# Peptides against a protein of PDB entry 7Q4I, part 224

Target 1, 281 residues: chain A of PDB entry 7Q4I
Amino acid sequence: HENSTIAERLYSEVRVLCWIMTNPSNHQKKARHVKRTWGKRCNKLIFMSSAKDDELDAVALPVGEGRNNLWGKTKEAYKYIYEHHINDADWFLKADDDTYTIVENMRYMLYPYSPETPVYFGCKFKPYVKQGYMSGGAGYVLSREAVRRFVVEALPNPKLCKSDNSGAEDVEIGKCLQNVNVLAGDSRDSNGRGRFFPFVPEHHLIPSHTDKKFWYWQYIFYKTDEGLDCCSDNAISFHYVSPNQMYVLDYLIYHLRPYGIINTPDALPNKLAVGELMPEI

## One batch from the design tools (peptide; made by RFdiffusion4, then SolubleMPNN)

Design b2_p29_2_s3 (from b2_p29_2, 20 letters changed)
Fold by OpenDDE base, seed 3:
Structure b2_p29_2_s3 (fold): chain B 281 residues (1-281), chain A 29 residues (1-29)
Amino acid sequence: as target 1 above (281 residues)
Amino acid sequence: MEEELKKKKELEEIYKKAEKEAEEIDKEY
């Protein structure tokens, strides 16, 4: 029998709404596999699309499809969340329909933080935004206060937030959030290992003699090592995860156990005050 | 050197494939 008592406690105390960026062509191909795997572990799961799908629980946002509309879709998604769901959760995760998320590990990272702290977490990148921004593909999570500031303070002001729908979605939300003093948090564990990953596990875990000229090494905000030291034992997300790989990850993480190895979870950290962050490592 | 070049090409092909799949989605709309 698996002891889920701490996970159940965190499910109640650290409520997460997950919204999935998708489109009508991906409802059956990708999004439904999120719903059947990791998405079932969110407190609320919503698919943000241009078409309604009652089987998927997809919302039709008033946006066009295509890569040039991703920023528009993100703005409308958070407006929809603020209007209908701001009290349904404490934290609000954006993920793609090919992002895989270990929601329990995200709850563990978020546990010490107040949802009234204006903060967001993800894979932090350094270009374009002074405090950094979170990679769109790795997924990023906003506190309730961060969502409020984004929707109420940033979006209505063209000086604070880009009014058109063009640009890199993750960079544009990062600029908007910085302009309303939402802090770009450090998602690394106590060993300085990353938790949000913009690629599949294979690309992070295998020491590729990646050319030091690879764009990723220029974009990462925190220096990360390659190989097994790349990744926290409490990793949260991976990107470019195929539908088949989602089921493999679900099996490996939640079902496959080495017999005779009993992991005792670490003690929960102390709660932080409103506006307080964990010390940088 | 040959194995490193091979892995780099494989990664470039994965990225090109992902870009092409995303461009094909943009052409169907």
Scores: peptide ipSAE 0.024, ipTM 0.544, DockQ to the pose 0.100
Fold by OpenDDE base, seed 2:
Structure b2_p29_2_s3 (fold): chain B 281 residues (1-281), chain A 29 residues (1-29)
Amino acid sequence: as target 1 above (281 residues)
Amino acid sequence: MEEELKKKKELEEIYKKAEKEAEEIDKEY
């Protein structure tokens, strides 16, 4: 018997709405597998698309398809969330239909923070945005206050937020959020290890696959070690995860156990006041 | 491997576009 008592507590205290960026061609191919794997561990799961799908719980946003519309989808997705779902959760995760997320590890990271703190978390990149921005593929999570500021303060003001639908989605939301004083949080664990990953585990765990000239090493905001120290034991997300790999990860993380090894969770940190962040590591 | 390499290239193209757009915005302001 697994003792899930602390995970059940965090499920209730750290409510997460997950919205999945998808399109009609991926509803059956990708998005359905998110719903059948890690997405079932969200408090609310919504698929943001250009077409409605009642089996998937997909919303038809008033946007076109293609990469040039991703920023448009993100704006409309957060408008939809603010209008219909802002009280359904404390935290609002964007993920792609090929992102895998360990939601329990995200709840653990988020637990000390107030959802009224204007903060967001993800894989922080350093270019284009002074405080950094979060990689779109790794997924990023906004506090309720961050969503409010984004939708109410940033989006209506063309000086604060890009009004057109062009640009890199993750950079554009990062600019908008900075302009309304939403803080780009540090998602690293107490050992300085990353939790949100813009690639599959294999690409982060195996140093020999990354040329030092690879753009990623220039983009990362925090220096991370290569190899086994790349990744937190409480890692939250991986990107470019195939539908088959989602089921493998679900099995490895939630079912496969080494006999005789008992993992005791660390004590929860103290809750922070509104506007407080964890100290930088 | 081919799909992962394709996805890496696609991501690189997104970031290169973002760089160009950022440079254009920085020139307009």
Scores: peptide ipSAE 0.027, ipTM 0.576, DockQ to the pose 0.113
Fold by OpenDDE base, seed 4:
Structure b2_p29_2_s3 (fold): chain B 281 residues (1-281), chain A 29 residues (1-29)
Amino acid sequence: as target 1 above (281 residues)
Amino acid sequence: MEEELKKKKELEEIYKKAEKEAEEIDKEY
């Protein structure tokens, strides 16, 4: 019998709404597999699309399809969340329909933070935004206050937030959030290991799998090691995860256990005050 | 591997576009 008592506690105390960026062509191909795997572990799961799908629980946002509309879709998704769901959760995760998320590890990271703290977390990138921005593919999580500031303070002001739907959605939300003093948090663990990953585990875990000239090494905000030290034991997300790999990851993470190895969870950290961040490592 | 490489390239293109847009913004300031 697995003792889930702490995970159950965190499920109740650290409520996460997950919204999944998708499109009608991916409802059955990708999004359905999120719903069938890690998305079940969200307190609320919503698929943001251009078409309604009652089987998927997909919302039709008033946006066009295509990469040039991803920023538009992100704006409308957060408007929809703010209007309908702002009290349904404490934290609001954006993920893609090919992002895999270990929601329990995210709750563990988020536990000390107040949802009234204007903060967001993800894989922090350094370009374009002074404080950094979170990689769209790795997924990023906003506090309730961050969502409020984004929707109420940033979006209505073209000087603070791009009114056009063009641009890289992750960069644009990062600019908007910075402009309303939402902090780009540090998602690294106590060993300085990353938790949000813009690629599959293999690409992070295998040393020299990428050329040193690979853009990622120039974009990462924090220095990271390659190999086994790349990634927290409490890693939260991976991107470019195929539908089949989602089921493999679900099996490996939640079902496969080495006999005789019992993982004891670390003690929960103390809760932070509103506006307080964990010390940078 | 090929799909992942394609996705990496697509992502690289997105970020390169964002980089150019950011450089243009930084030049206007």
Scores: peptide ipSAE 0.031, ipTM 0.609, DockQ to the pose 0.129
Fold by OpenDDE base, seed 5:
Structure b2_p29_2_s3 (fold): chain B 281 residues (1-281), chain A 29 residues (1-29)
Amino acid sequence: as target 1 above (281 residues)
Amino acid sequence: MEEELKKKKELEEIYKKAEKEAEEIDKEY
């Protein structure tokens, strides 16, 4: 019997609403597999689409489809969340329909933080936004206060937040959040290892996979090591995870166990005050 | 703006490539 007591506690104390960026063509192909795998570990799971799907729990946002509308969809998604679901969770994760998330590891990272702290986490990139921004593909998580500030303070003000639906959604939300003093948190573990990954595990774990000229190395906010030291043992997300790989990851993470190895969880850190962050490493 | 757009397009191409590679891995299995 797995001792799930801490995970159950965190499920209750660190409530996460996951919203999945999808489209009608991906409801059956991708989004359904999120719902059947890691999405079931969210406190609430919502699929943000252009068409309603009651089987999927997909919401039809008033946006067109296509890559040029991702920022529009993100704005409408957070408006929808704020209007209908702001009290249903403490933290609000954006993920794509090909993002895989270990929600328990995210709860562990978030545990010390107050949801009233204006903060968000993800794979931090350095360009375009002074404090950095979180990579869209790796997924990013906003505190309740961050969502409030985004929707109430940033979105209504075209000087603070882009009114047009065009742009890189992750950059644009990063600009908006910075403009309302939402802090771009450090998601690294105590060893300085990343937790949110904009690629599949293989791309991060194998040093030879990317040229040193690869844009990623210029975009990352924090220096990361290659190989096995790339990734936290408590990694949170990976991107470009196929539907089949989601089931493989679910099996490997939640079912496959090496006999005789008992993982004891680390002690929970102390809770931070409102507005307090963990020290940067 | 043009350089930002160029970098963004390069990012999109890399992301598209990674997505295709992920899809191709799924076809081999």
Scores: peptide ipSAE 0.029, ipTM 0.631, DockQ to the pose 0.055; fails the geometry check

Design b2_p29_2_s4 (from b2_p29_2, 22 letters changed)
Fold by OpenDDE base, seed 3:
Structure b2_p29_2_s4 (fold): chain B 281 residues (1-281), chain A 29 residues (1-29)
Amino acid sequence: as target 1 above (281 residues)
Amino acid sequence: EEEEKKKKEELEEIYKKAEEVAKERDKEY
């Protein structure tokens, strides 16, 4: 009953490896629910942990657990991906075990870009990094070339990339990527609406739920509206999504359909040359 | 009212958690 022809084409042409940041205490509580929902729509799904779990397909990285080790885990995760999986995908998504992702919408955003373009996308924040950096919780996606530059050029050089495992994971990778000329892309749609969100849908969709002094308004790189106009019709991710909310979102997005409404997808944009970006809005 | 209260509390917990992460960034940089 569904016409998935374009989604199937994009699944083949825009290959995405998703790696999930998790820990052993969250394998059953959170990560399993990612695997059972949105993670099944990735071309490759890997859980990055400190312990192996064969049921989950979790990799034991040589890092400790705790917030102070998130940067260390991200470095080891991308090293692992580069060594074992760099040719298995074109794009490499980091997400948390409480991030929900609409992978088809991400493929649509990525379609015009070459994976050989040194670029990454996510919810762009402005502090601490000149070009900005992507919020860790909203998830961020690197091109194959961005992964190569990160692992081969940035990580081995302590002047380009922090050798210690301390620091904010998303800021530190953002600094490293900037230092190797990986561009912080604009993930907004053609109407200027965001696609990657560092909070649950309810936070973004409900007007006046946040004070103007809320830290997010100082951190966000692009101006965003509140309410229904906050979010692209092709939104990609939300953060702080509970396991139960993942199943609800999975049902609402992929199963629930209003009878008699035929969705005609927009035409695919033209492909860009290597190194070319979409014009900023 | 109880469901609305519970939902509000859940959102407040998310906001608090996110604020803590932001404060940690601001301490480190």
Scores: peptide ipSAE 0.513, ipTM 0.907, DockQ to the pose 0.775
Fold by OpenDDE base, seed 2:
Order: C-alpha cells, then sequence, then structure tokens
Structure b2_p29_2_s4 (fold): chain B 281 residues (1-281), chain A 29 residues (1-29)
C-alpha cells in the first residue's frame, strides 16, 4: 500500500496551476501526452496556444506562432491567468509541451513559501539579468504575488517590461520580474543539488557528454556537480522530454518500485513569513 | 539595441543547438 497522505496534503495546501506553452501543430503530438502524464497532477492544467482545442483544454491567445512570439505568448498567458485563474492556485508554473514535471517535488520545495511572497523559481541562469533569470525550458513557477506584480505593475510599463513581443521569453520575463522586485529564488535542495533541469536526465547524469566549454556551465547561476550529484533526489523538471519518454518517466517515478525499499519523506520545514526566503546554501 | 539583438541571436543559437541535440537523441530511439 502506497502512503500518499503527505502528497495529498501538499496537493491541497500548495495549489499549482500549470500552463503549458504549445501551438496547434503540437496539440496532438506533444501537449496531449503532457495531459496524459504529469499534467494530471497539477491542481489546474491549461494549454496556452494560438488556437482553441476543447479536447486538450487549450486557450487561443491573441498571438502569432513561432519562436519570435514566445514572449508575446508568455505575456498573454499570464494576463489570461490573472484575469480568470489568479485565485484558482497559489503557484503558477510555466512549462513547455516537452517539459516533464514531478509536481509533488515542486510542492515540497514551495511548501515553506508564502504565495504572497514576490518570488519565482526554476533553473537559474546568470547572464543578462543581475539577480539571474529562470530557464524557459526547465519550467519556472511564480507565486501569486509574482503574477500580480508581473501583470499589474510590470506589463503596463514599457520602462519595466518590454512591450514588443520579440526577445527570449525567459530573459524578458526575468527582466520584468526583477524590475518589480520579484525575487529569483534558489530552487536547490539542502545538499545544493538542482531541481529544475533544462535538459533530459541523461544529459545531467552523465558527465562525459558535457564539454567544460558547453554554454550551460557558463549560464548556470549556481555551480552544480556533474554526475549523480548533479540532481536532487527531489528533482522537479526536465526538458526535451519526448512524448514516449514522458510515459517512461511516469512509470519509473510513480509505478516502478524496488521491492523492500520504503522511502520515508523528510519532515516538512517551517513555513516562512511573507517576504522571507530560505537561506541560500 | 544591437547588444540586445546580439544577445537574442546568441540565445536563439543556443536553443537551436540544444534542440538539434535533442532531435539527434530522438533519432537514436
Amino acid sequence: as target 1 above (281 residues)
Amino acid sequence: EEEEKKKKEELEEIYKKAEEVAKERDKEY
């Protein structure tokens, strides 16, 4: 018998709205597989597209398609969330239609934080933004207050937030959030291990595949070890996960069990006050 | 504007390369 009591508690106390960045060509190819796997574990799941799809629960945003419109889509997605869904969750995850997320591990990381704290989490990168920004592909999660500040304070002000739809969406939201004093949180575990990953598990777990000259090592905000110590036992996300790999990960994480090994969860940390962060490691 | 454009282009190249690596892995499956 699996004891899910703590996971069920966190599902109720740490409500997550997941919005998936997709497009009409990927509704059946990719987004459907998110809905059939990890997306089921979100408190609310919305697909943000340029076309409506009632089977997928996709929203048609008033944006064009293509990489040059990702920032536009992100702005319109958060406007839509703020208008229709700001009270439906405490935390608001952006993910791609090829991101896999362990939502329970995200709830565990978020549990001590107030959703009224202006904070967001993800794979923190150091370039372009002084406090850093979160990698778009790894997915990033905003507090309710961070969404409010982004939509109400940042987006209407061209001096705080880029009005044009061009740019790298993750950098541009990172600039906007910094300009409204939304903090770029530390998503690392108590051992200093990362939780949000901009690549598949194999890329992070196998050191031999990364030349030290690989851009990632210059972009990461926190130094992480290579190999098995790269990744938290409570990892949250991976990117470039194929539809088939989503089902494999779903099986490995939620169904496959080594006989005779019982995982006891760590005690939940104390809740932080509004505006407090966990100490950086 | 030119530095921002150059940074955008560099990011696009990085993401493109990462997608190429991902696509190559998907071909090996």
Scores: peptide ipSAE 0.014, ipTM 0.499, DockQ to the pose 0.053; fails the geometry check
Fold by OpenDDE base, seed 5:
Structure b2_p29_2_s4 (fold): chain B 281 residues (1-281), chain A 29 residues (1-29)
Amino acid sequence: as target 1 above (281 residues)
Amino acid sequence: EEEEKKKKEELEEIYKKAEEVAKERDKEY
């Protein structure tokens, strides 16, 4: 029997609303597989679309489809969350319909932080935003205070937040959040290993898969290693995960167990004060 | 060999998609 006592505690104490970026063409192809796998481990799961789907729990946002509307969809998604769901969770995860997330590992990372701390986490990129921004595909998680600041302070002000729907959604939200003093947190573990990944596990686990000139190496905010040292043992997310791979990951992570190996979770860290961050590594 | 080829092709498609997104960022900013 698995001891889930700590995971259950964190499920209660570190409440996560997951919103999934999707579109009507992907409701059945992708989004439903998120709902059937990792999305069921969120405290609240909402699919943000352009069409309502009651079976999926998809919301029709007043935006068009396509990459040029992703920023518009992100703005409307967080407006919707703030209006309807701001008290349903402590943390608010954006993920794509091809992002896989180990929600328990995210709760572990978030546990010490106050949801009233204006912070967000993800795979931090360095370009275009001084403090960095979080990769859209890897998924990023905002504190409740970060959502409040984004929706209430940033979005209404065209000087702080882009009013049109064009642009890279992750860069644009990163700019907006910086402008309202939401901190781009460090999501790395105590060994300096990343937790949010903008690619599939295979990309990160296999050394020299890409040339050193590959854009990712120029974009990453923190130094990262290749191979088995690429990734935290408590990794949180991977991107470009196919529906089939989601089920494989669910099996490997939550069902497959090596006989005779008992993993004892590390002790929970001390909680931080409001506004306090973990020391940078 | 066929499985390795298929995996390689899948990875290449992922990289291509990711590169497209990066290029879009680089053009915009």
Scores: peptide ipSAE 0.535, ipTM 0.913, DockQ to the pose 0.810
Fold by OpenDDE base, seed 1:
Structure b2_p29_2_s4 (fold): chain B 281 residues (1-281), chain A 29 residues (1-29)
Amino acid sequence: as target 1 above (281 residues)
Amino acid sequence: EEEEKKKKEELEEIYKKAEEVAKERDKEY
């Protein structure tokens, strides 16, 4: 029998609403596999689409489909969350329908932070936004206060937030959040290892898959290594995860155990005051 | 060898897709 007491405590104290970016063509192909794997570990799970699906629990947002509408879909998704679900959680995760997330590791990272702190976390990128922005594919998580500021202060003001639906979704939300003083947090662990990843585990764990000229090395805000030191032991997300790989990851993380090895969790850090961040490492 | 080749091709497709996303950002900004 496993001891899940700390995970159960964090499930109650660090409430996470997960919203999944999807479309009607992916409801059966991708989104249902999120629901059957890691999405079941969210406190609330919502699929944001252009069509309603009662089996999936998908919401039809008032947006068109296509890559040029992703920013429009993100704006409408957070408006919907603010109107209907702002009190249902403390933290609000955006993920794609091919993102895999270890929600317990995200709760561990978020535990010290107040949800009233205007902060968000993810895989931080450097270009185009002074404080950086979070990769759309790796997924990013906003505090309740960050959602409030985004929807109430940023979205209604064309000077703070782009009114049209064009542009890169992750860059545009990053600009809007910066303009309302939502901080781009550091999601790295105490060893400086990343937790949110814009690729599959294999890309990060195995060195020499990419040249040093690969765009990712210019985009990443914090220096990162390849190999076993690439990734936190408490990694949170991976992107471009196929439906089959989601079930493999679910098995490896939650079911497969090396006999005779017992992992003791680290002690929880002290809680921070409102507006306080963990020191950068 | 066939499984390794297939896996390599899948990874290359992911990298290409991600690079296209980055290039779209670079064109927009």
Scores: peptide ipSAE 0.526, ipTM 0.909, DockQ to the pose 0.848

Design b2_p29_3_s1 (from b2_p29_3, 16 letters changed)
Fold by OpenDDE base, seed 2:
Structure b2_p29_3_s1 (fold): chain B 281 residues (1-281), chain A 29 residues (1-29)
Amino acid sequence: as target 1 above (281 residues)
Amino acid sequence: KKKEEEEKELKELEEQKKKYDEEMEKKID
């Protein structure tokens, strides 16, 4: 018998809307596998596309397709969320259709924070944005107040937010959010281990997979260890996850259990005041 | 000089990142 009482509590108290960046060619290839795996653990799941798909619950945004339109799609996705869904959740996750997310671990990280705090979390990168920005592929989560500031204060002002649809999606939203005083949070656990990962678990867990000149070591905002200490026991996301690997991860995380090993969850931290962040580690 | 070197290094890292992203996407497809 599994005891999910704490996870059920967090599902109710830390409501997450997940929006998935996809396109019509990926609806059947990738996005449906998100819906069948980790996406079912979101309080609300929406696929943001250029075409409607009623089986997927995909929204047709007024954007073109292609890599050069990802920033345009992100702007329209958050406008759509603000107009139709701002009260349906407390937190708003962007993920790709090849991102895998452990939503319970994200709720645990978010639990102490007020959704009225202008903050967002993800894998923090240091280039281009003074406070850092969150990697697009690892996924990033905005508070309700961060979404409000982005849509109402940043997007209408070309001085605060890029009006064209060009540029790196994650960098451009990071600039816009900084310009409206949305804080780039620290998503690390109490041991300083990362929770949002821009690669598959194998690439983080095996130190020999990348050299010291690998771009990632120059992009990361926080210094991280290599190997088994790379990753929180409460890791939230991985990127470049194939459709087949999503089902493998879903089985390994939620079904496979070593008999006779019982994990007791840590106590929930105290809730923070509005505008308060966890101390830097 | 320092700023130009930093901008050049960042551009080289961007190109490396872009190439890596393209290679990883092709492995999923």
Scores: peptide ipSAE 0.560, ipTM 0.916, DockQ to the pose 0.899; fails the geometry check
Fold by OpenDDE base, seed 4:
Structure b2_p29_3_s1 (fold): chain B 281 residues (1-281), chain A 29 residues (1-29)
Amino acid sequence: as target 1 above (281 residues)
Amino acid sequence: KKKEEEEKELKELEEQKKKYDEEMEKKID
């Protein structure tokens, strides 16, 4: 028998709204599979699109489609969340329609933090933003206060936040968040292992899968190694996950069990004060 | 010089990232 008592507690205490970046062409192809897999473990799940889809629960944002509009969509998504859903959750995850997320592991990471702390987490990249920014593909999670600061303080000010819809959405939100003193948190575990991954597990777990000149090694904010030591046992996200791989991951993580191996969860850490962060490792 | 070299290197990395993203998206499709 599975004991989910602590996961159920965290589901109630660490409320996560997940918004999925999608488009009308991906509603059936990708987004539906998020809804049928990991997205069902969010406290609230919303698909942010340019067209409404009642089967998907997709919102039509007032934005155009295409890569050049992703920043526009991100701004409108967070405006929509702030207006309609800011009290529905404590934490607000952006993910792509090809991102897979272990929401329980995210709740575990977030548990000590106050949602009133201006912080966000993800796969931290070092270029363009002094404190770093979170990779868009790996997904990133904002505290409620971070969303408030982004929407209320950053977005209305062209000096703090880019008014046009062009640019890399993850870089642009990272600049805006830095400009309103939202902290780029450390998402690594107590062993210094990453939790948010901009690739599939295979790309991280296999040593020498990529050349040493691979862009990722230059982008990553924290030093990381390839192989089994790359990744937290409490990993949160992977990117470039196909619809079929989402079901495989869902089966492997939530259903497949090695007989006779029982994992006991670690004790929850103490809760931090507002504005307090876990020590960086 | 150093700044220009850093900007050039970053641009090359962006191009690599973009190409990789496009290749990975095509593998999902």
Scores: peptide ipSAE 0.547, ipTM 0.914, DockQ to the pose 0.912
Fold by OpenDDE base, seed 3:
Structure b2_p29_3_s1 (fold): chain B 281 residues (1-281), chain A 29 residues (1-29)
Amino acid sequence: as target 1 above (281 residues)
Amino acid sequence: KKKEEEEKELKELEEQKKKYDEEMEKKID
């Protein structure tokens, strides 16, 4: 028997719409497993595809298929959300169909922030965008105001947002969001540990002698330590998670408990005013 | 010179990232 009272409170006070980037070939292979695992903990779950699937609740966006259209899908997904769902949530998560997300940990991170604050969170990368941008694979979450600014102010202006569908989707949305003064937030915990991860837990937790030349160390905005101290106890996401690993993670996080260990959750932080951020660590 | 070296280094990192992403996606399929 678990005491979920705080999680239930956060579910009501920090409403999250999750949209999943997918394609028709992945509906059965990947997206269905998101729906059966972590996606059920979102307040709203939508699969963004090129084809409709009534079993999955997939939306057919007016975009072509293939890697070169990911930016096109992201633009159309947020247009669709703004038109149909902007009031259904306070926060809007993009994830891939191979991203695993601990939604309760995301609600905990988001709790102090106003959804009217123009901010977004994820695994922050430093290249191409002065304030940084959030890794597409780790998933990223926009406030309601960030979605409004993206769709209403950025997308209609080719000077603020790329009109074509080419480029890396995470870099391109990061440029657009910076151009409309949406802040790239710090998603690290109070110990400076990361919460959004662009790889599987194994690749972050095991101090592999990854060559210091490994691209990730050059991309990461915040210096993080390798090994067990890499990752917050309140980690939010992992990428390259296979369908089988989603069920393993779902069991380990939500069902497996060490007998006699009672975890007392930390007190909720004070809410911030509109436009306020947590102090950077 | 320094800017050209930085642009070359970034391009090499992009190629490494792209290759890594392709390798990881193939492990999930």
Scores: peptide ipSAE 0.544, ipTM 0.912, DockQ to the pose 0.909; fails the geometry check
Fold by OpenDDE base, seed 5:
Structure b2_p29_3_s1 (fold): chain B 281 residues (1-281), chain A 29 residues (1-29)
Amino acid sequence: as target 1 above (281 residues)
Amino acid sequence: KKKEEEEKELKELEEQKKKYDEEMEKKID
């Protein structure tokens, strides 16, 4: 018998709305599998698309399809969330339809933070944004206050936020968020290990999978170790996860157990004050 | 010079990232 008491507590205290970036061609191919796997562990799950799908719970945003519209879709997604769902959660996760997320680990990371703190978390990258920005593929999570500032303060001001729909989605939101003093949080665990990953577990866990010139090593804001020490035991997300791999990960994480090994969760940290961050490690 | 080199390096990294993203997306489909 599994004891889920702490996970249930965190489900109630750390409410997460997950919005999934998708398109009509991926509703059945990818997005449906998110809904059937990790997406069911969100407090609310919404698929942001250009077409409505009532079976998927997909929203038709007023945007075109294609990679050049991802920033447009992100802006409209957060407007939609702010208008309809800002009180439905405390935290607002963006993920792709090929991102896998361990929502319980995200709740654990978020637990000490106030949702009224203007902060967001993800895989932090160095380029373009002074404080860094969060990788789009790894997924990123905004506090309620961060969403408010993004939608109410940043988006209406072309000086603070790009009005055009072009550009890298994750970079552009990162610029906008910095301009409204939303802090790019540190998502690393107490050992300095990353929690949000822009690749599949295999690419992070296997040493020498990439050379030192690989873009990722230049992009990462925090130094990370290679191999098993790359990744927190409380890892939150992986990217480029196929639909089949989502079910495999769901099985491995939530069902497969080594007999006789009992994992005892660490004690919850103290809650931080509004505006307070965990000290950098 | 140093800024131009940094901009060039960043552009090369962007191109590498973009290519990688495109390759990875094709492996999922």
Scores: peptide ipSAE 0.550, ipTM 0.914, DockQ to the pose 0.908; fails the geometry check

